# Peptides against a protein of PDB entry 4PN1: the designs that were tried, part 49

Target 1, 261 residues: chain A of PDB entry 4PN1
Amino acid sequence: KIEMNFLNKPIVPDTTKVISNFLTHYLITEPVEHVEIEAKLGTLIDLETQNRFEFPVMNETILNPEFNLRTRFESDMTASEHKYLNEFLNQAFRDSQKPGRLPFAYKHTKQVDLFYETEDNSRDKIRVSKNQSDNQVLACVKKRRVADLFLYCPNDAFDIRISISDELPVSMPSGNQQPSLTRLKDRVGYVHQEIKIDLTKTTQNDPVYDTTERHELEVEFGNIADLRDRAQKAKDGMEAPLFRRVQLFMDNVRILRREHS

## One batch from the design tools (peptide; aimed at target 1 V18 N64 E66)

Design b1_p23_3_s2 (made by RFdiffusion4, then SolubleMPNN; from b1_p23_3, 10 letters changed)
Fold by OpenDDE base, seed 1:
Structure b1_p23_3_s2 (fold): chain B 261 residues (1-261), chain A 23 residues (1-23)
Amino acid sequence: as target 1 above (261 residues)
Amino acid sequence: SLSDTLRSLLDPEVLELQRELSK
């Protein structure tokens, strides 16, 4: 017989606790109405060296948001890394279709995002998303980044940014208004246990700069209502249901960042 | 502070509660 520990009870890792509390804050304490919660794979860049940030730690570490480490986060990877992850997820998808497993769902989408300036010249732009094939309007939102939590991952190929965003539905811009920016998005989406994993190739044409292509991987909570309910229960003294959900989310993120390490 | 808020779940009382909820 094997027991988990001398109490024979599950424990919650510190990382899970901190992230759970972070999410609870923006779900319950200061609730964001149209909240999106996602983790992106990328690289913490040291602004002084322009190289990957180096911190004197040996494992996954949540950076204290109160300290300015003079870093930026680049949510990008190489085409080869992106392709590898796509193949990896395709295999995971196939394996999940076998008896005894919970299956992935799969969706491939191509859309165009048009960004418009607001009348008040606010930092937040209006984003109109259209289907790339027929130009059908899919969404019109004003997305605001509310908060970020950064994880430095020295043993993996990627660092992690967990972001809280508010996606406010807004009216379509005036028909005579021209977009300030246009992005083409080719997205392959996988969903497992209501956690979304998206591989996105973004192409952007800049009138001043050459066409740029970005490759991103993001992991998102697909059921915010359930997550909010779990967070509320946690605030009321029932933390375990939230911790388990956050642990699942983070384990998926960890799998993805480790595969090509 | 945000840092203090994030660390609130690390105290012994919270740890004990977690164990109770997980048994």
Scores: peptide ipSAE 0.031, ipTM 0.461, DockQ to the pose 0.083
OpenDDE base, seeds 2, 3, 4, 5: peptide ipSAE 0.037, 0.008, 0.009, 0.009; ipTM 0.468, 0.383, 0.375, 0.328; seed 2 fails the geometry check

Design b1_p23_3_s3 (made by RFdiffusion4, then SolubleMPNN; from b1_p23_3, 8 letters changed)
Fold by OpenDDE base, seed 1:
Structure b1_p23_3_s3 (fold): chain B 261 residues (1-261), chain A 23 residues (1-23)
Amino acid sequence: as target 1 above (261 residues)
Amino acid sequence: SLSETLRSLLDPEVLELQRELSE
């Protein structure tokens, strides 16, 4: 017979606590109305060396946002890494269809994002998303990055950025306005237990710069209402349901960042 | 503030509560 510990009771890991508090802040304390919460795989780059940041720690570590470490986050990966992750997720999808498992949902989408400048020349651009096949408008939003939380992962191929964004629905730009930027997105999406995993190939045509291609993997909370409810319960002294949901989310992220070709 | 929220991890009472709630 084995027990979890000398109390034989579950314990909340520190990483889970920190992330839970971070999410609770932007869900409940200073609530973002149209909140999007996602984690992206990428690399923390040291601005001085232009190499991956090196920190004197030996495991997954949440960086303190109060300190400027002179880093940037690159949410890109190689085409080969992206392909490997796609194959990995395809296999996971197939395995989940077996009896006794909770199945993945799968969706493949191709869209074009058109970015427009705002009248007030704010940093936040209006994004119009259209289906590539028929040019049907899917969404028109003004996306604002609210906050980031960075995880340095020295033992894995990727570091992690957890981002809080506000996606404000706005009216369509005037018909005479030209987009300042156009992005083509080829997205393969997997959903498991309301956690979304997206592999996205983005092609950007910049009038000043040559066409650039990026490969991204993001993990997103698919049920914000439920998450907000869990966060509220946590604030009211019932934190266990939130911790469990955050742990599930992070375990999915950890699985993905450990995989490599 | 966010800082205050994150700093709650340094409070022994909060840590104890979180442990209890995770049971």
Scores: peptide ipSAE 0.012, ipTM 0.367, DockQ to the pose 0.107
OpenDDE base, seeds 2, 3, 4, 5: peptide ipSAE 0.007, 0.028, 0.000, 0.007; ipTM 0.298, 0.433, 0.275, 0.345; seed 3 fails the geometry check

Design b1_p23_3_s4 (made by RFdiffusion4, then SolubleMPNN; from b1_p23_3, 9 letters changed)
Fold by OpenDDE base, seed 1:
Structure b1_p23_3_s4 (fold): chain B 261 residues (1-261), chain A 23 residues (1-23)
Amino acid sequence: as target 1 above (261 residues)
Amino acid sequence: SLSDTLRELLDPEVLELQRELSK
């Protein structure tokens, strides 16, 4: 018989614990009501060198937010990298349809996001999302970035930003108000075990600047209610369900960040 | 267009399979 270790008990990686605690804070301790939790693939850029950040570590490392490392996170990739990831996920989708596997779900979404200034001149804008095909309103929210957790991944193609956001539903802007910004989003979404993986091509029409295009990949917790329940259980002393869910999430992220063109 | 570009990235087999599964 083979045992896991000398205690014959599962061991939780430190990364899992740190992330779990981070999530628990914004799910339970200081709860965000309309929380969105996602990991984006990108690059930590050193503001001094304008190159990818270099840190004296040899593997995946959560950066301590208490330290100002003078970095920025670029949640973008090349078209080639984006294409490669799309092909990779397409293959994963196909393979998951085989007997004995849990299948991916797939969705292709095309939407336009219209951003409006708030009446109180708050920093956060109102976002109205509409379906491109029929112009139906999909959502009207005020999104606020609450917190970020950065993972430096020296051995992989991408670094990771885990973000906590509050997507507060709000009333539609007045008919006399013009959008300050518009974004076209073409998104391919894959869902596996309630983890959402989205490949998004975004075209931004800025009234001041030229049109910009971005290619993004994000991994999101698809069942926040379940995650919140798991976090509550963790606060009550039963941490295993939360750890398992976070581990699943991070394993999916780890798979994706290793892929490149 | 943006939509056309993304469509080119999509695997026709995946789209077909999704349509079949959605019936």
Scores: peptide ipSAE 0.013, ipTM 0.364, DockQ to the pose 0.012
OpenDDE base, seeds 2, 3, 4, 5: peptide ipSAE 0.000, 0.222, 0.006, 0.011; ipTM 0.266, 0.730, 0.346, 0.361; seed 3 fails the geometry check

Design b1_p23_4 (made by RFdiffusion4)
Pose (drawn by RFdiffusion4):
Structure b1_p23_4 (pose): chain A 256 residues (1-205, 211-261), chain P 23 residues (1-23)
Amino acid sequence: KIEMNFLNKPIVPDTTKVISNFLTHYLITEPVEHVEIEAKLGTLIDLETQNRFEFPVMNETILNPEFNLRTRFESDMTASEHKYLNEFLNQAFRDSQKPGRLPFAYKHTKQVDLFYETEDNSRDKIRVSKNQSDNQVLACVKKRRVADLFLYCPNDAFDIRISISDELPVSMPSGNQQPSLTRLKDRVGYVHQEIKIDLTKTTQNTTERHELEVEFGNIADLRDRAQKAKDGMEAPLFRRVQLFMDNVRILRREHS
Amino acid sequence: STEELIEESQEELAESLFEKAYS
């Protein structure tokens, strides 16, 4: 007989607790009506060296946003790093279809991104996405970035950025208006337990941009867990962000 | 001394986000 600790009850990891606080704030305390919560793989770049951020730590750590660390985030990876994650996810996809497993879901999208500027003093963009096939509109949203949280991961090829955005559905722009940006997007979507794993390849109309993003697919249920956490029963919220961060961690450690 | 500073920064971050989440 073995116990996990001298209490024999599970304990919350420090990171899971902190991220739960970050998510509960923008879900409950200062709520965002149309919230998108996603984490992207990439690289923390030191502004002076223009290389990967160096920090005297040995494990995955959350950077305090109230400190100026002179850093930016590169949400990009090589084509090989993108293909390597693609193969790994495909293999993980088929293994989930086997008996006793909760299966993956799959969705491949070939669409066009159109970005517009706003009439306001804000730096928001109006995004219009269309099918590359029939050109029917998939979405028309005004997107505002609310908050970011950076995880420096010295043991891995990638760092993590957790973004909280606000995607408000808006009406279509006028025809007599030039889009600020137009590009193709090849999004390969995997879904497991309502956690979305998106593998995106954007083509600038040339330059290519390869990304991997992991986001909560069921916000309404997550908002409910955030409410219960604010009221004392915080175990479901913890279990949720633990699953999210563990998925993000598995994909982060996958590299040649 | 550097490790103590990193730990104090992590504690300040956990306290600040906790106060915001339960304000």

Design b1_p23_4_s1 (made by RFdiffusion4, then SolubleMPNN; from b1_p23_4, 11 letters changed)
Fold by OpenDDE base, seed 5:
Structure b1_p23_4_s1 (fold): chain B 261 residues (1-261), chain A 23 residues (1-23)
Amino acid sequence: as target 1 above (261 residues)
Amino acid sequence: SVEEKIKEEQELLEKKLHELAYK
């Protein structure tokens, strides 16, 4: 007989604990009402060199947000990388349709995001999302970035930013307001066990950015209510359900960040 | 163009995937 360890009990990875605590804070302790929790694949850039930062670590590590590391996160990838990930996910989708597997759901969405300045000139803009095909309003929200947690992944193609955002539903801007920014989004979405994986091509005419098209991959918790319940249980002393869900989320992220063309 | 071919292939694949998922 083989045992897991000398206690013969499961061990939770430290990364899982740290992330779980981070999530619990914004789910329960200082709860964000309309919380969105997503991980983006990208690159931690050294502001001094404008290259990927080289941290003195040899494996996945969560960066301490209390430290100014003089980095920025670029949530973008090349078209080739994005294509590769799309093909990879397509294959994963196909494989998941086989007997004995839990199937992916698949959705292709083309939308336009219109950004409007608020009357109070706040940093947060109102985003109106419309379906490109019928111009139906999908959402009107004021999105506020609440917190970020960065994972440096020296052995993988991408670093990770886990973000907590508040997507507050708001009323439509006045008819006389013009959008300050328009983004076209072509999104391919995959859902597996309530974890959403989105490949997004964003076309934007921004005078600040020379890039007309961005390629992003996002992994999102698709069931916030369940996650909040798990976080509450964790606060009440039962951490296992939260740890399991976070582990699932992170394993999916880990799979994706390791893939490259 | 190469870009158009890639787009076409992706669209075709998306249609196939949609059929697998919803048909």
Scores: peptide ipSAE 0.011, ipTM 0.362, DockQ to the pose 0.013
OpenDDE base, seeds 1, 2, 3, 4: peptide ipSAE 0.000, 0.000, 0.000, 0.005; ipTM 0.276, 0.277, 0.269, 0.310

Design b1_p23_4_s2 (made by RFdiffusion4, then SolubleMPNN; from b1_p23_4, 9 letters changed)
Fold by OpenDDE base, seed 2:
Structure b1_p23_4_s2 (fold): chain B 261 residues (1-261), chain A 23 residues (1-23)
Amino acid sequence: as target 1 above (261 residues)
Amino acid sequence: SLQELIEQEQQQLAESLHAKAYA
C-alpha cells in the first residue's frame, strides 16, 4: 500500500489556498452583494515591450497585486484560437453525454448590450442587455470591477485573470437617454458541475473606426450561493469544501488554457 | 463528504503516478 505523503493526509496546493482566500475576502469579509467571479483567458502584456510579460518562473504563479509589474491584461484571442476552443468544448460536450459521465449543458445566446452613462458621471456604466431576436430586456445592471487576481502561466498559451465584479441590478435608463456604446455578443455557454464556460464573440460598431471584434473565453462560478456557503464554512474552520470547489474551477481553467491548435 | 472525495482523488492520483513511475 502506498500513501499520499508521510502524514497520509490530503494536501492543498498554495495556489488553491491563495485563490480561496482571495474569494473569501470578497464573499465573506468584505462581501460583494451581487458578486460575479470569473476567470478569463488572455495575455499579460509587458507595457514596455508590448509583448507577453516574462517572469523568471517555470510554472503557474499568482502575481502579487501589491507590486506594479507594469503589465496589462488582454482578454482576447485570435478567431482561430477561439474556434479551436469552441471545437474542443463541443467535443467535450459530446463526450460528457456518454454513459457514466456528468453531462454538459449547452446554451447559445445572442444579445445586444447597450451602455449608458450614469447621471452622476460615475465610471460605472449602466448595461442594458437585450435579446437580439426579440429585443426583450434580459438584464439591466451596473457592473463594477472590484478586484483582479492574475495568474502568469508560462507553460500555457494563455495567462489568467480572475475577476471579482459587482453586478448591481438597476432601473432602466430614462427614455431620453441614448446609449454611449452598443455591443453585440454572440455567446456559446457550457455548464458542467455548475462551472460555466463561455465563448463570447463581441462585435462593436464605431462610427469612426471599423467594426472591432473580440474573442473571449471565460470560466465562471455558476453557483455563487453555494460558493459563499463554502467560503463561510472555510472561515469557520472547514476549508475542504471551498478548496474542492476552487480546485475544480482551476482544473477546468487549466484544461482550457493548455489547449491550442 | 467533500473531504473524503478529496482524499479519494488524491489517493487515486498518487496510485496512478506511482504505477506510471514504476511501469
Scores: peptide ipSAE 0.013, ipTM 0.368, DockQ to the pose 0.021
OpenDDE base, seeds 1, 3, 4, 5: peptide ipSAE 0.007, 0.005, 0.009, 0.007; ipTM 0.392, 0.387, 0.403, 0.389

Design b1_p23_4_s4 (made by RFdiffusion4, then SolubleMPNN; from b1_p23_4, 11 letters changed)
Fold by OpenDDE base, seed 5:
Structure b1_p23_4_s4 (fold): chain B 261 residues (1-261), chain A 23 residues (1-23)
Amino acid sequence: as target 1 above (261 residues)
Amino acid sequence: ELAKKIEEEQKKLAESLEKKAYA
């Protein structure tokens, strides 16, 4: 018989604890009402070199947000990488439909996002999302970025940004207001155990700049209510449910960031 | 194109699973 360790108890990785605490803060301590929690695959760029940030670590590490590392995060990948991930997820989807597995759900969404400036000149824009096919309004929100947590992943193709956002539902802009920006989004979404994985192709027409296309992969907690409940339990001294959910989330992220063409 | 392929594959898979369930 093999034991896990000398206590014969599961051990929670430090990464899981740090992320769990980060999430708990914005779920419970200073709660964001309409919270979105997502991880994006991308690259930490050193502002000085304009290359990928180099940190003297050999494995996945959470960067301390208190330090200005003079970095930016580019939440983009090549079309080839995006295609590869799509194929990878398609295969994972197919495999999950087999007996004895928990199945993925799949959704393909094409939407247009219209961004409007706020009357109060707030930095946060109002986003109106519409279905491309019938122009039905899907959402009207003011998204505020609350916090970010960056993971530097030297052994993988991508670094990770975990973001806390507040997606505040707001009234539609006045009919006389013109959008400052329009984005077309083609999103392929996969859901497994209430973890959402989205591959998004975004096309943006800028009147000054050429049409830009972005390819993003996002991993999101699909059940915020459950996550909040788990976080509350953690505050009350029962951390295991939260740790398990965070570990599941991060394992999915880890799988994806390791895959590249 | 990719979406169509996925839908087709999903359809094929669903059909296959149905056949297996009723076999």
Scores: peptide ipSAE 0.017, ipTM 0.444, DockQ to the pose 0.011
OpenDDE base, seeds 1, 2, 3, 4: peptide ipSAE 0.007, 0.005, 0.006, 0.007; ipTM 0.356, 0.334, 0.316, 0.360; seed 1 fails the geometry check

Design b1_p23_5 (made by RFdiffusion4)
Pose (drawn by RFdiffusion4):
Structure b1_p23_5 (pose): chain A 256 residues (1-205, 211-261), chain P 23 residues (1-23)
Amino acid sequence: KIEMNFLNKPIVPDTTKVISNFLTHYLITEPVEHVEIEAKLGTLIDLETQNRFEFPVMNETILNPEFNLRTRFESDMTASEHKYLNEFLNQAFRDSQKPGRLPFAYKHTKQVDLFYETEDNSRDKIRVSKNQSDNQVLACVKKRRVADLFLYCPNDAFDIRISISDELPVSMPSGNQQPSLTRLKDRVGYVHQEIKIDLTKTTQNTTERHELEVEFGNIADLRDRAQKAKDGMEAPLFRRVQLFMDNVRILRREHS
Amino acid sequence: SLPESFFEEIQEMIDKEIEKAKE
């Protein structure tokens, strides 16, 4: 017989607790009506060296946003790094279809992105996405970035950015208006336990941009868990962001 | 705005990782 600790009851990892606080704030305390919560793989770039961020730590660590660390985030990866993750996810996809497993879901989207500017002093963009096939509109949203949280991961090829955005559905722009940006987007979507794993390849109309993003697919249920956590029963919320971060961690450690 | 306790908890994690790196 073996116990996990001298209490014999599970304990919350420090990171899971902190991220739960970050998510509960923008879900409950200062709620965002149309919230998108996603984490992207990429690289933390030091503004002076223009290289990867160097920090005297040895494990995945959350950076305090109230400190100016002179850093930006590159949400980009090479084509090989993108293909490597594609193969790994495909293999993980088929293994989930086997007996005893909770299966993956799959959705491949070939669409066009149209970005517009707003009439306000804000730096928000109005995004219009259409099918490359029939050109029927998939979405028309005004997107506002609310908050970011950066995880420096010295043991891995990638760092993590957790973004909280606000995607408000809006009406279509006028025809007599030039889009600020137009590009193709090849999004390969995997879904497991309502956690979305998106592998995106965008083509600028040339420059290519390869990304991997992991987002909560069921916000309404997550908001409910955040409410219970604020009221004391915080175990479901913890179990949720633990699953999210562990998925993000698995994909982060996958590299040649 | 986020509570100050949120930032104190992050700072304590960073300090622990810096002390482990010194060992």

Design b1_p23_5_s1 (made by RFdiffusion4, then SolubleMPNN; from b1_p23_5, 6 letters changed)
Fold by OpenDDE base, seed 4:
Structure b1_p23_5_s1 (fold): chain B 261 residues (1-261), chain A 23 residues (1-23)
Amino acid sequence: as target 1 above (261 residues)
Amino acid sequence: SLPKSFYDEINEMIKKEIEKAKK
């Protein structure tokens, strides 16, 4: 007979707790109504050196948002890395179709995002997303970044940004308005156990980046209602369901950030 | 101009596999 530990009870990693608390805050405590929760693979860049941030830690570390570490997050990777991840996910998809496994779903989408200034001169822009093939409107939202949680991952190919966003559905901008920014997106999406994994190639004139083309990988909670329910249960003293879902999410992220060409 | 689809060959292979799985 083997026991898990001297209490013979499950133990939750501190990372899981911290992330769970972070999510609970924006799901329950100060709830974001149209919340989107995603993790992006990228690199924490030291603003002073313009190299990858160096911190004296030896493993995955959640950075304290109360401290300004003078970093920026680059949600980008090389084309070769992006291609490798696509191949990796394709293989994972194939393997998941085997008997006894839970299958991936797969979708390839091409869209254009048009960004418009708001009438109230808010820094938040209205995003109109259209299908490239038929120009049909897919969505019209005002997306606000609410909070970020950064994970420095010295042993992996990528660092992680977990973002809380509010995607408020809004009316279409007036027909006489011109977009301030246009983003073309080619996206391949994988869904497994309601966790969305998207590989996106974007072309845009972004003032933050020198290149107009970016290669991004994001992992998103595909069932916010379920996550909110789990968070509420956690607030009520039943934490296990939330911890399990966060652990699943983070394990998927960890798998992906370790893979590179 | 629209960007080229990335990794089309591999993605098309996946589509074919999806179709096979549905049979």
Scores: peptide ipSAE 0.029, ipTM 0.465, DockQ to the pose 0.012
OpenDDE base, seeds 1, 2, 3, 5: peptide ipSAE 0.000, 0.005, 0.024, 0.023; ipTM 0.195, 0.255, 0.502, 0.447

Design b1_p23_5_s2 (made by RFdiffusion4, then SolubleMPNN; from b1_p23_5, 7 letters changed)
Fold by OpenDDE base, seed 4:
Structure b1_p23_5_s2 (fold): chain B 261 residues (1-261), chain A 23 residues (1-23)
Amino acid sequence: as target 1 above (261 residues)
Amino acid sequence: SLPKSFYDEINEMIEKEIEEAKK
């Protein structure tokens, strides 16, 4: 018989613990009321070189947010990379439909996001999201970025930003107010075990600038209530359920960031 | 109808498969 280790018990990776603690803080300790937790694939850019930052590490590493590394995160990829990931996820979807597997759910959505300035001229904008097909309002929120956790992934095509956001529901802007920005989103969404994976092409038309497109891949916790419950249990001394959920989330992220065209 | 996007092209096959599986 083979044992896992000399204790013959599972051990939690340090990365899982760090991320779990990060999440617990914003779920329980200083709780964000309407929290969204997502990971985006992208690139940590060195502001000095404008190239991908190089850290003296050889594997996946969570960066300490206490240090200003003079970096920016670009949550974008090439159309080719985005296409590859789409095809990859489609195959994963197909495979998950087989007997003995847990199936993916699939959804293709086209929406428009309208951004409005607030009356108090606050920094945060109101975002109204509508379905392009019938103009039904999907959401009207004021989104605030609360915290970020960056993972440098030297062996993979992408780095990762895990973001905590507060999506405060707000009333619709007045009919006389014009949007300051309009974005079209074409989104292909996959859900597996309540983890959401979204491929999003964003098109922005600017009267001054040429039409720009962004290609994003995001992974989101699809069941915040469950996650909050797990985090509470962790605060109460039972960490295993939270660790398992974070591990699942991160494994999905790890699969995706390794894929490239 | 909505304008065709690259996602429509890439996902045509899978969306067809999904619809067929519902029958």
Scores: peptide ipSAE 0.283, ipTM 0.842, DockQ to the pose 0.012
OpenDDE base, seeds 1, 2, 3, 5: peptide ipSAE 0.301, 0.027, 0.030, 0.335; ipTM 0.853, 0.651, 0.608, 0.862; seeds 1, 3, 5 fail the geometry check

Design b1_p23_5_s3 (made by RFdiffusion4, then SolubleMPNN; from b1_p23_5, 8 letters changed)
Fold by OpenDDE base, seed 3:
Structure b1_p23_5_s3 (fold): chain B 261 residues (1-261), chain A 23 residues (1-23)
Amino acid sequence: as target 1 above (261 residues)
Amino acid sequence: SLPKSFYDEIDELIEKEIEEAKK
């Protein structure tokens, strides 16, 4: 007879607990109303060296936000890395369509984001998103970054930023207001078990700087209502449903960050 | 024609499947 351990019970990884507690805080304790929860692949940069930061750890590590580590996070990758991840996800999509598997859903979206200054001169800009094909308004929001949690991943190509954001729906800017910034977004989205994986190419034309292109990969919780329910249960003493969902999310992130071009 | 984006692969796959289903 084989058992999992000397208690013959599952044990929850500490990483799962830390992330679950982080999410519970902004879902339940100090709830964000229009919450977006996503992980971005990128690089923790040492502000002194301008290279990837080197922490004295040997595996995936959540950084303590109470410490100033003199780092910045760059949520970008090379075009080659982005292409590789796209090919990888395409194969995963194809494989998931086979009998006996849960299929990916797929969506390709091209949109333009128009950024407007607020009347109160707040740092937060209003973002109007439009479909590139028919110019229909998809969303008008004011996005506020609430919190970040950084994972240093020394064995992988990318580090991770988990972010909590508030996407507040707002009224359209006045017709006389001109956008301060315009971004073109080409996005492919893959959804599996309500976890959304987005590859996004962002093109920005700056009058002062040359056209810049950014390549991003995002992993997002696709069912916030369910996640909030799970977080509430966790707060009430039943943690297993939340841990399972967070584990699923993190396993998907771990798969993606390990892929190298 | 602009170079084909690698994003177009699944788009083309889906389109092909739709066309085959109409047959």
Scores: peptide ipSAE 0.293, ipTM 0.773, DockQ to the pose 0.010
OpenDDE base, seeds 1, 2, 4, 5: peptide ipSAE 0.286, 0.015, 0.024, 0.109; ipTM 0.769, 0.323, 0.565, 0.702; seeds 2, 5 fail the geometry check

Design b1_p23_5_s4 (made by RFdiffusion4, then SolubleMPNN; from b1_p23_5, 7 letters changed)
Fold by OpenDDE base, seed 1:
Structure b1_p23_5_s4 (fold): chain B 261 residues (1-261), chain A 23 residues (1-23)
Amino acid sequence: as target 1 above (261 residues)
Amino acid sequence: SLPKSFYDEINKMIEKEIEKAKL
């Protein structure tokens, strides 16, 4: 007989605890009402060198937000990397349709995001999302970035930003307002065990740089109500359900950041 | 449980749609 350790009990990695505590804060302690929780693949850039940030660690490390490391996060990848990840996820999708597996769901969407200035000239713009084919309004929200948690991943192609956002539903802008920015989004979405993985190609017109494209991969908690319930239980002393859900989320992120062309 | 052949047919249909919709 083999045991896990000398206590014969599962041990929760410190990374899981730190992330769980971070999520619990914005789910329970200072709750965000219309919360979105996502991880994006990208690169931590050193503002001084304009290269990838270098930190004296040998593995995945959560950066302390209390320290200004003079970094920015670029949530972008090359078209070839994005294509590779799309092919990888397509294969994972196919494999999950086999007997004895939990299947992925798949969805392709094309939308237009229109950004409008607010009357109070706040930094938070109103975003109107429309279906690109029929111009049907899908959502009208004011999105506020609440918090970020950065993971430096020296052994992988990408670093990670976990973001907490508040997507407040708001009324449509007046018909006389013009959008300050327009973005086209071509999105391929995969859902497995209520974890959503999106590959997005974004096209934006810039008056100076003409049309630019970005390629993003995001991983999102698809069931916030369940996550909030788990976080509440954690506050009440039962942490295991939250830890399991966070570990599932992070394992999916870890799989994706290791895959590259 | 459904037989493997059933899943294979579904996968072929899905693959066709994925090829049209992929980035």
Scores: peptide ipSAE 0.025, ipTM 0.504, DockQ to the pose 0.012
OpenDDE base, seeds 2, 3, 4, 5: peptide ipSAE 0.014, 0.019, 0.019, 0.018; ipTM 0.314, 0.495, 0.510, 0.499

